# Peptides against a protein of PDB entry 7RZF: the designs that were tried, part 165

Target 1, 358 residues: chain A of PDB entry 7RZF
Amino acid sequence: PFQEEHLKQLYKIVPIKDIRNLYVTFPIPDLQKYYKSNPGHYLGHLIGHEGPGSLLSELKSKGWVNTLVGGQKEGARGFMFFIINVDLTEEGLLHVEDIILHMFQYIQKLRAEGPQEWVFQECKDLNAVAFRFKDKERPRGYTSKIAGILHYYPLEEVLTAEYLLEEFRPDLIEMVLDKLRPENVRVAIVSKSFEGKTDRTEEWYGTQYKQEAIPDEVIKKWQNADLNGKFKLPTKNEFIPTNFEILPLEKEATPYPALIKDTAMSKLWFKQDDKFFLPKACLNFEFFSPFAYVDPLHCNMAYLYLELLKDSLNEYAYAAELAGLSYDLQNTIYGMYLSVKGYNDKQPILLKKIIEKM
Target 2, 358 residues: chain A of PDB entry 7RZF as posed
Amino acid sequence: PFQEEHLKQLYKIVPIKDIRNLYVTFPIPDLQKYYKSNPGHYLGHLIGHEGPGSLLSELKSKGWVNTLVGGQKEGARGFMFFIINVDLTEEGLLHVEDIILHMFQYIQKLRAEGPQEWVFQELKDLNAVAFRFKDKERPRGYTSKIAGILHYYPLEEVLTAEYLLEEFRPDLIEMVLDKLRPENVRVAIVSKSFEGKTDRTEEWYGTQYKQEAIPDEVIKKWQNADLNGKFKLPTKNEFIPTNFEILPLEKEATPYPALIKDTAMSKLWFKQDDKFFLPKANLNFEFFSPFAYVDPLHSNMAYLYLELLKDSLNEYAYAAELAGLSYDLQNTIYGMYLSVKGYNDKQPILLKKIIEKM

## One batch from the design tools (peptide; made by RFdiffusion4, then SolubleMPNN)

Design b2_p18_7_s3 (from b2_p18_7, 7 letters changed)
Fold by OpenDDE base, seed 2:
Structure b2_p18_7_s3 (fold): chain B 358 residues (1-358), chain A 18 residues (1-18)
Amino acid sequence: as target 1 above (358 residues)
Amino acid sequence: DEERFLLKLVLEELPKLL
């Protein structure tokens, strides 16, 4: 177990690659026995969320962070780590203390809201989808993986244990959240800007680093993290599929798209999947406007319109992606192209959201 | 992968070696 002397440490690390990363790590108990509830996954889902009111959304709005990942990682025997990792901008490298303050403000928001059963249910449903539609792993890699995880799971559960959540355990979520405190933090900053400012060399790879104690005043600043009103829990993900029925192939199914609707204002082509037999669809829309490309002014207006439309849809992009949906919007010489792809069940919901913003 | 491994080493194993 980490002793107090190993906590509240800052590592400044010189990378080989030109990268800027921040790792905020917390020692946590071994959660392996709690795989059915997976409280670390619950917290990783929220802390790593990219929607409105998320930690990443705020840090991106300040220009400090490009990407964020939150989650548990295996440690040594008897403990794990919870890690928040961000890709830093050049500006973000100057604001590491403030970035970590925002992390603790978000964690404080999670404490204030308490464990949410609906969030657990979303994690459960997403993991069930991922399990059901996982790609076929290479047999040798799969057997080796299974052999490895047999040490952690009952034989009867070994195939499903990594994916299937069964138990909502708010007590375990709170227990892990109680470990995510400034007094338990270990910070690593990875940047070439530390070149020539290090005093230690790692034995195995020769990585140059400096270790420093985080000042008590900084720890206290993080301990006094207030509720930031910009942080909100995500809204319910409306795009998570629940119907996975595959319709039987029609007897008259053609190998090419058939025209199924022809009107003065629209043509519709349809092709049933005859190859993959997945509960997925691709919706492609081409909109024609005689004004879209008539002159440079209209072209620029059409471009600006589409950029504004994309921006207005950003609130749905991450939730759709998590649910295995995607959309694409492009200007064409004739107007606009829209594509919606992924699980067919909730495509109408995403399409409706797009149309409502148009 | 290597730098993440180094960080894992620095963050997880080095404190055991120090």
Scores: peptide ipSAE 0.019, ipTM 0.623, DockQ to the pose 0.071
Fold by OpenDDE base, seed 5:
Structure b2_p18_7_s3 (fold): chain B 358 residues (1-358), chain A 18 residues (1-18)
Amino acid sequence: as target 1 above (358 residues)
Amino acid sequence: DEERFLLKLVLEELPKLL
């Protein structure tokens, strides 16, 4: 386990590639025995959330961060890490202390709200969906993976242990949150801007770095992280599928789309899946407007309209993606194209949200 | 060991992020 002298450290690392990354790491106990509750996954789901009121949403709004990942990783023997990793903008590289302050404000929000059983249930349901519809892995790779994880899981559970959540353990969530404190932090900043400013070289890869103690004043600033009113827990994900019924293949199923509705305002083509037999659908809509390409002004207006529409739908994009739904909006020479893909159960909900924003 | 581990962890993740 990390001793106190190894905590509150800042590493400035020179990369080979032109990248800017921040790693905020916390040593945590070995949680392997708690795989059925996976408190690190619960926290990673919330800290790594991309919806409104998320950590990433706020850091993006400031122009400091492009991407964020949160989760647990295996450490050395007898401990793990919880890591928050962000891709930094050039501006974000100048605001690392403030970025980390926002991380602690979000963590403080999670403490204030306490563990939420509904969030655990969503994680459980999402993992169950991912497991049920997991693509076939290459046998050799799969066997090697299974052989590796046999050291951690009972043989009877080894196939499911990575995916199936069984136990809501608020006590373990709180225990991990109690380790996500400024006094336990190790920070790594990766940037070419540290070239020629390092004093150490890593022995294995020859990576140049500098190690510094984080000033006590900075640690205290992070310890005094208040509740930022911009941070909110995510809303319930309305796009998580619950119905996985596969309708039987119709006797008259055509190998090509059949015209099933023809009206003055619409034509509907349908093809039943005869290959995959998944509870998934692909909805494609082509909207025709006589004004879409009349002149350059109308063309530009149609483009701007779709960009604004996409921006207005961004609040749903992440929740839909997590639930295995996607949408696409494109300008066409005839008007607009909309595609909705993924699990069929909640596609009507996503489609309704899209139409309501139009 | 712990410092090496952190650097190794960061360096091993870098190629996956790149």
Scores: peptide ipSAE 0.021, ipTM 0.665, DockQ to the pose 0.524
Fold by OpenDDE base, seed 3:
Structure b2_p18_7_s3 (fold): chain B 358 residues (1-358), chain A 18 residues (1-18)
Amino acid sequence: as target 1 above (358 residues)
Amino acid sequence: DEERFLLKLVLEELPKLL
């Protein structure tokens, strides 16, 4: 376990590639035995969430961060790390202290709200979907992976242990959350801006770095992180599929799309899946407007309209993606194109949300 | 070596971010 001297440290690291990354790391107990509840996954799901009121949404709104990942990682013997990793903008590199303050404000929000069983249930359902519909792995890679994890899981559970959640353990969530404190933090900043400002070299890769103690005043600022009213728990993900029924192949199923509806204002083509037999669909809509490309003004208005529409749909994009749904909106010379893809069960919900914003 | 572990941890994740 890390001693006090190893905590509250800042590492400034020079990368080979032009990257800007922040790693905020916390030593946590070994959670391997708690794989059925996976409290680190619960926290990673919330901390790494991209929806409205998330940590990432706020940090993006400030122009400081592009991407955020939160989760547990294997440590040395007898401990793990919880890591929050962000891709920094050039501006974000100047605001690392404030970024970390926002991380602790979000963590404080999670403490204030307490563990939510519905969030655990969503994680369980998402993981079950991922397990059920995972792609076929290469046998050699898969066997090697399984052989590696046989030391950690019962033989009967080894295939499912990484995916299937079984137990809601609020006590373990709180235990991990209690380790996510400023007094336990280790910070690494990766940027070429530290070139010529380092005093150490790592032995294995020759990576140049500087180690500094984080000032006690900065630690105290993070310890006194107030509740930020911009942070909220995500809403329930309405896009998580629950029905995976595959309809039987129709007797008259054609190998190509058949015209099933023809009206003055719309044509509809349909092709049933005859190959994959997945509970998925691809919905493609082409909208025609005589005004879309009539002149440069209308063209620019059509472009601006879709950009505004996309922006208005951002609140659903991440939740849809997590649930295995996606949409695409494009300008065409004739108007616009909309595509909705993924699990068919909740596609009508996503489509309705899109149409309500149009 | 905990310092080396953190550096390794960061360096091992760098290729995934690139």
Scores: peptide ipSAE 0.028, ipTM 0.699, DockQ to the pose 0.539; fails the geometry check
Fold by OpenDDE base, seed 4:
Structure b2_p18_7_s3 (fold): chain B 358 residues (1-358), chain A 18 residues (1-18)
Amino acid sequence: as target 1 above (358 residues)
Amino acid sequence: DEERFLLKLVLEELPKLL
C-alpha cells in the first residue's frame, strides 16, 4: 500500500511518441476476490461512459480531451489501481487541473446518486453477450491466457470469471468510490512538452520524468468539487439485446439475396444467413432522390443534411456500440445510404431512432 | 470506454512508476 508520502504526486513524463495523456490513478484494495460483483468494472463503465452527461462528453465539449478510459488495474502487494486515462488535446494539456476537477465532480455525482442495480444489470448483460459471442481466439494465445488466469480463479470458473457478473454489491461500489478522493490521487501527465524539463530517468526503460508534489491548494480545490449540473447518469441502454433466437432456414433460402418486395416506391432484397447462424443482421437502405445530385447546391444541402443527421444521432452512437449495434450514413450520387448492423433484436429500436431524426 | 483499453494502454505506455 502507498503511504501518504506517495500520494498527491504529479509525474511529468516525456514520451517517445508524440502523445499527450493524463493518468489519474487511485490506490484501491485488491478487488480480485470480488470478481463476481466487480465493483471496479461498474465504476469504470460509468466514469468511462461516452453518452450525454458523461465525463467525456463534457471534456470533449471543452475541446480538452479526445478519449477517456476508466477502470481497475492490477497492482502489486495486494492492492489495485483505479485509473482514469484521457487523451489530451493541446488545449487540454493547459487545463489538467480543471480536467481533474471535472473527474471529481463526476465522482461526486456518482456518490450522490448511489449504486444503481440497473447499471449493474446492464454491465452483466453486456458481459454475457460478449462472452456468448466471443470470437474463437488462437488456441495458443487462449491456452496461455487461461493458464495465467488459473492462478486467480477456480478451474470451474476460469472461463467465465472475466465476464460473468453474479452479485450486485453496492457496499463494494461505495467502498471503491470512497477511495477515489483527491487525498489518494497520483497523477501522471505524458507529453513531449516536458522534454528538457525533467530531472529523473526511470531505470527500466530510460523514461525521463519529473516528480512533484501536488500543491495543497489544488488538492483542496478537488476536495471541494461540487455537483456539476452537466453530469448525469446514463439512461438505460435500450439497445442491449435480450433475444438471441435464430430463425430456421427457409426452405427456399437462396445463396443470393432474393427480391421479396417490389413496389413502385421500394424494393426489398433479403438473404438469410446460411453459414454463421448468428442473431445478427445487416440492414442496408439506399434512398434515391432525383434532387440529390442535380447541382452543387443540392449536393451541399444533402451533405449538410447528413452531417446534421449524424450529429443528432451521436447521443445513441455509444450506447448502440456498447450493445454491439452500429449504423452508417453516407451520401451517394443518387441520395443517401443507411446501414444498421449488429444484433438483430434491437435493430428496430435504433432504426426507429434514426428515422425519427430524419 | 471500458477496462479493456486501459489494460493495453497502461501496460504498454505507463512507466512502472505508476
Scores: peptide ipSAE 0.021, ipTM 0.670, DockQ to the pose 0.190

Design b2_p18_7_s4 (from b2_p18_7, 8 letters changed)
Fold by OpenDDE base, seed 1:
Structure b2_p18_7_s4 (fold): chain B 358 residues (1-358), chain A 18 residues (1-18)
Amino acid sequence: as target 1 above (358 residues)
Amino acid sequence: DEERFFLDLVREEEPLLL
């Protein structure tokens, strides 16, 4: 475990690649024994959330961060880390202290709301879906992974332990949240802008870095992080599938799409899955407009329309992605293409939202 | 996203000075 002298440290690291990253790291207890409740996953899900009122949404709105990830990482024997990693913009690199302030404001929001059983249930359901419909991994990689995790899990649970949540443990969530404090922080900033400003070299890779103590004033600023009214818990994910029924093959199932509707305004082709037998569907729509590509003005208007439509759908995109749904919108020379893919159960909900924004 | 974290940390060949 890091002693107090190893906490409240700032590392300025020179990368080989032209990257700008911020790592905010918290030493936490070993949570491996709590795999049935996985409090680190619960917190990673919320801190790493990309929806409205999320940490990422606010940091993106300021132009400081492109991407954000939060979660637990294995450490040395007997402890783990909780890490928040962000990809920094050039402007974000100048605002690292304020970015970290917003992280602590979001964490303070999580403390104020307390552990939410419904969020745990969504994580449980998502992980159960991921386990049940897990794609075939390469046997060698899978065997090596299983061999590694056999040290941590009972043999009977080794296949399920990483996926199946069983116990809501608000006490453990609070315990981890209590470790996500400014007094327990280690900060690393990765940027080429630190070239020639470092005083140490890492022994193994020759990485140039500088280590500094974070000023007590900065720590106090983060300790006094107030509730930012822009931060909200996510809404319930309406896209999580609950029906996994696979319909029986039709007796007249063709190897090719059959025309099932033909009208003056629409044609519909259908092909039942005869190969994979998954509770998934692909909905593909081609919209035809004689105006879509008639001249450069109409082409640019059709492009602008789709960019605005995509922007208006961003609020649903992340929740749909988490639930194993995706959509794609493209301009074509004939009009517009829409695709909706994933679990068939909630596809009508996503499709309805897309159509309502169109 | 938490799943992206495991993937990005593995792809960054640069040792996180943890």
Scores: peptide ipSAE 0.014, ipTM 0.547, DockQ to the pose 0.080
Fold by OpenDDE base, seed 2:
Structure b2_p18_7_s4 (fold): chain B 358 residues (1-358), chain A 18 residues (1-18)
Amino acid sequence: as target 1 above (358 residues)
Amino acid sequence: DEERFFLDLVREEEPLLL
């Protein structure tokens, strides 16, 4: 366990690769025994969320961060870490203190809202879907993984323990949130900009670094993180599949798409899955407009329209991705192409959202 | 995504001094 002397530390690290990363690390208790509730996953899901009102959304809007990941990491026996990792822009590297302030503002928002059972239920449902439809791994890798996790889980649960949530434990969520405080923080900044500014070398890999105490004034600034009104909990993920029924193969199923609708305004081809037998579909739409490519102006307008449409759909993109749905929008010489892929149950919802924004 | 985090931490074979 880290002693107080190991807390409130800043590490400036020189990478070999040209990367700019920020790691904000909190020591937490060993949560392994709480795998059925997995409070670290609950917090990682929210802190790492990419939707409107998320931490990442705000940090991206400022041009400081490209990507964000939050979650628990195994430590040594008897403790874990909760880590928030961000990929920094060049500008973000200058605003690390303010980035961390925003992290604490978001954490403060999570404290103010309290544990949400519906969020836990979404995590449970997503993990259950992931487990149920998990791809076959290579036997050697899978066996090695299972052998490793047998140290942590009962034999009867070893296959399910990493996926199946069973218990909503708001007390454990609050307990972990109580560890995510400025007084418990360890910060690492990884950047080549620290080259020639380091005074230590790591023993094992020769990594150059500098260690500094975080000033008490900065810790106090983070401790006094207010509620930022830009931060909101995510909305309910409407794209989480609930129906996994696989329709029986039609007796007259053709190996090729059959034309099932032919009108002056639309043609529709259909092919049933005869190979995978998954509760998934691929919807592909080609839209035709005589104006899309008539001249350079219309071509550029069609491009701009599609970019604006994509931007307007970004609010759904992450929630759809989490639920195993994806969409793609492309300009064509005839108009536009739309693809919607993934679990078939909620595809109509995503498609409706796309069409409502068009 | 927690899986991405573990994969990126593993792909960065540079053990962060954390």
Scores: peptide ipSAE 0.013, ipTM 0.533, DockQ to the pose 0.082
Fold by OpenDDE base, seed 3:
Structure b2_p18_7_s4 (fold): chain B 358 residues (1-358), chain A 18 residues (1-18)
Amino acid sequence: as target 1 above (358 residues)
Amino acid sequence: DEERFFLDLVREEEPLLL
């Protein structure tokens, strides 16, 4: 494990690619034996959440971060890392101290709220869905993966261990959360802006970097991270499917979409799945407006309308995506196109949310 | 590659606690 001298370090790294990344790393105990509760996944789900009141939502609102990933990664034998990785904007590169302060404010919010069994249950349900409806992998890759994980899991559980959560362990969540402290932090900033400002070269890849100690005053600022009132736990994910029933194939099922409704204002085509037999549907809506493309002004108004609509739906997009639902909204020369895809059970909920914002 | 590099950089500074 890292000794005290290895903690509170800042690395400034010159990438080969034109990227701007921040890695905030915490040494944590080996959690492999706790795969049934997976406390690192629970924390990664919350820290990496993209909904309202999330860490990413706040950092995006400031223009500092594009994307955020949180989770556990394997270390050497007997320990792991918890890593928060963000894609930095040019402005975010100037605000790294403040970004990390917001990370510790969010972590402090998680401490204040404590472990939530309902969040664990959502993770359990999402992982169970992912396992149940997992796509077929290439045999060679799958066999190699399984052979690797046989060292970590019982033979009977080797197929399920990475997916199926069984035990809510608030004690382990708190234990990991207690390691996510400023005194245990290692920070790496990856940016071409450090070119010519480095003093070391890594031996394996020839990567140029600079190592420096994080000032004690900065560590103290992060230790004194307050409860930022903008941070909230996510709301319950209403899009998680619970019904996976597949309706029997209709006797008159056509190989092509059949017109099942024809009115002066709408036509509806339906095609039952006769190939995949999945509890999934694709809903496609084409809206026609004679005004959508009549002139450049109306065309730009229709474009602006959809961009505003997409922005207003962003609060649901991530929760829907986690639940295996997606939507797409596009301008057409005739009006607008809407697509809703994924598990059919909660599609009406997502569709209702879209229509309520329209 | 760069994620691997950071992990590798983190690993190289891992004291080989043998």
Scores: peptide ipSAE 0.018, ipTM 0.493, DockQ to the pose 0.063; fails the geometry check
Fold by OpenDDE base, seed 5:
Structure b2_p18_7_s4 (fold): chain B 358 residues (1-358), chain A 18 residues (1-18)
Amino acid sequence: as target 1 above (358 residues)
Amino acid sequence: DEERFFLDLVREEEPLLL
């Protein structure tokens, strides 16, 4: 375990690549024995959420951060880390203290709301779907992975332990949240801007770095993080599939798409899956407009419309992606193309949301 | 998990002194 002397430290690291990263690290107890509840995954899901009122949404709105990842990482024997990692913009590199303040404001929001059983249930359902419909891995890689994780899980559970949540443990969520405090923080900033400003070299790879104590005034600023009214828990994910029924192959199923509807305004082709037998569908819509490509003005207007439409759908994109749904919107010379892919159960919900924004 | 993937990418690219 890190001693007090290893806490409240700032590392300025010079990368080989032109990258700008911030790592906010908290030492936490070893959670391996709690894999059935996985409180680190619960917190990672919320802290790493990309929806409205998320930490990332606010930090993106400031122009400081491009991406955010939150989660648990294995440490040395008997402890782990919880890490919040962000990709920094050039502006974000100047606002690291304020970025970390926002992290603590979000963590304070999680404390104020307390553990939510519905969020755990969504994580459980998502992981169960991921397990059930997991793609085939290369046998050699898979066997090597399984052999490695046999050290951590009972033999009977080794295939399921990384996926199947069984127990809602609000006490463990609160315990981990209690470790996510400014007094327990280690900060690493990775940027080429620290070149020639370092005083240490890492032994193994020769990485140049500087270590500094975080000032007590900065720690106090983070300890006094208020509730930022912009932060909200995510809404319930409407896109999580619950029906996985696979319809039997029709006797007259063709190996190619068949025209099943022909009208003055629409044609519909259908092809039943005869290969994969998954509860998934691919919906493709081609919209034709004589105005889409009539002149340069209309072409640019159609492009602008589609970019605005995509922007208006960003609120659903992440929740859909988590649930194994995706959409794509493209301009064509004939009009617009829309694709909706993934689990078929909630595709009508996503499609309705798209159409309501159009 | 998305969490492990990004942390593993960082591990493969640069040994961060964590």
Scores: peptide ipSAE 0.013, ipTM 0.551, DockQ to the pose 0.123

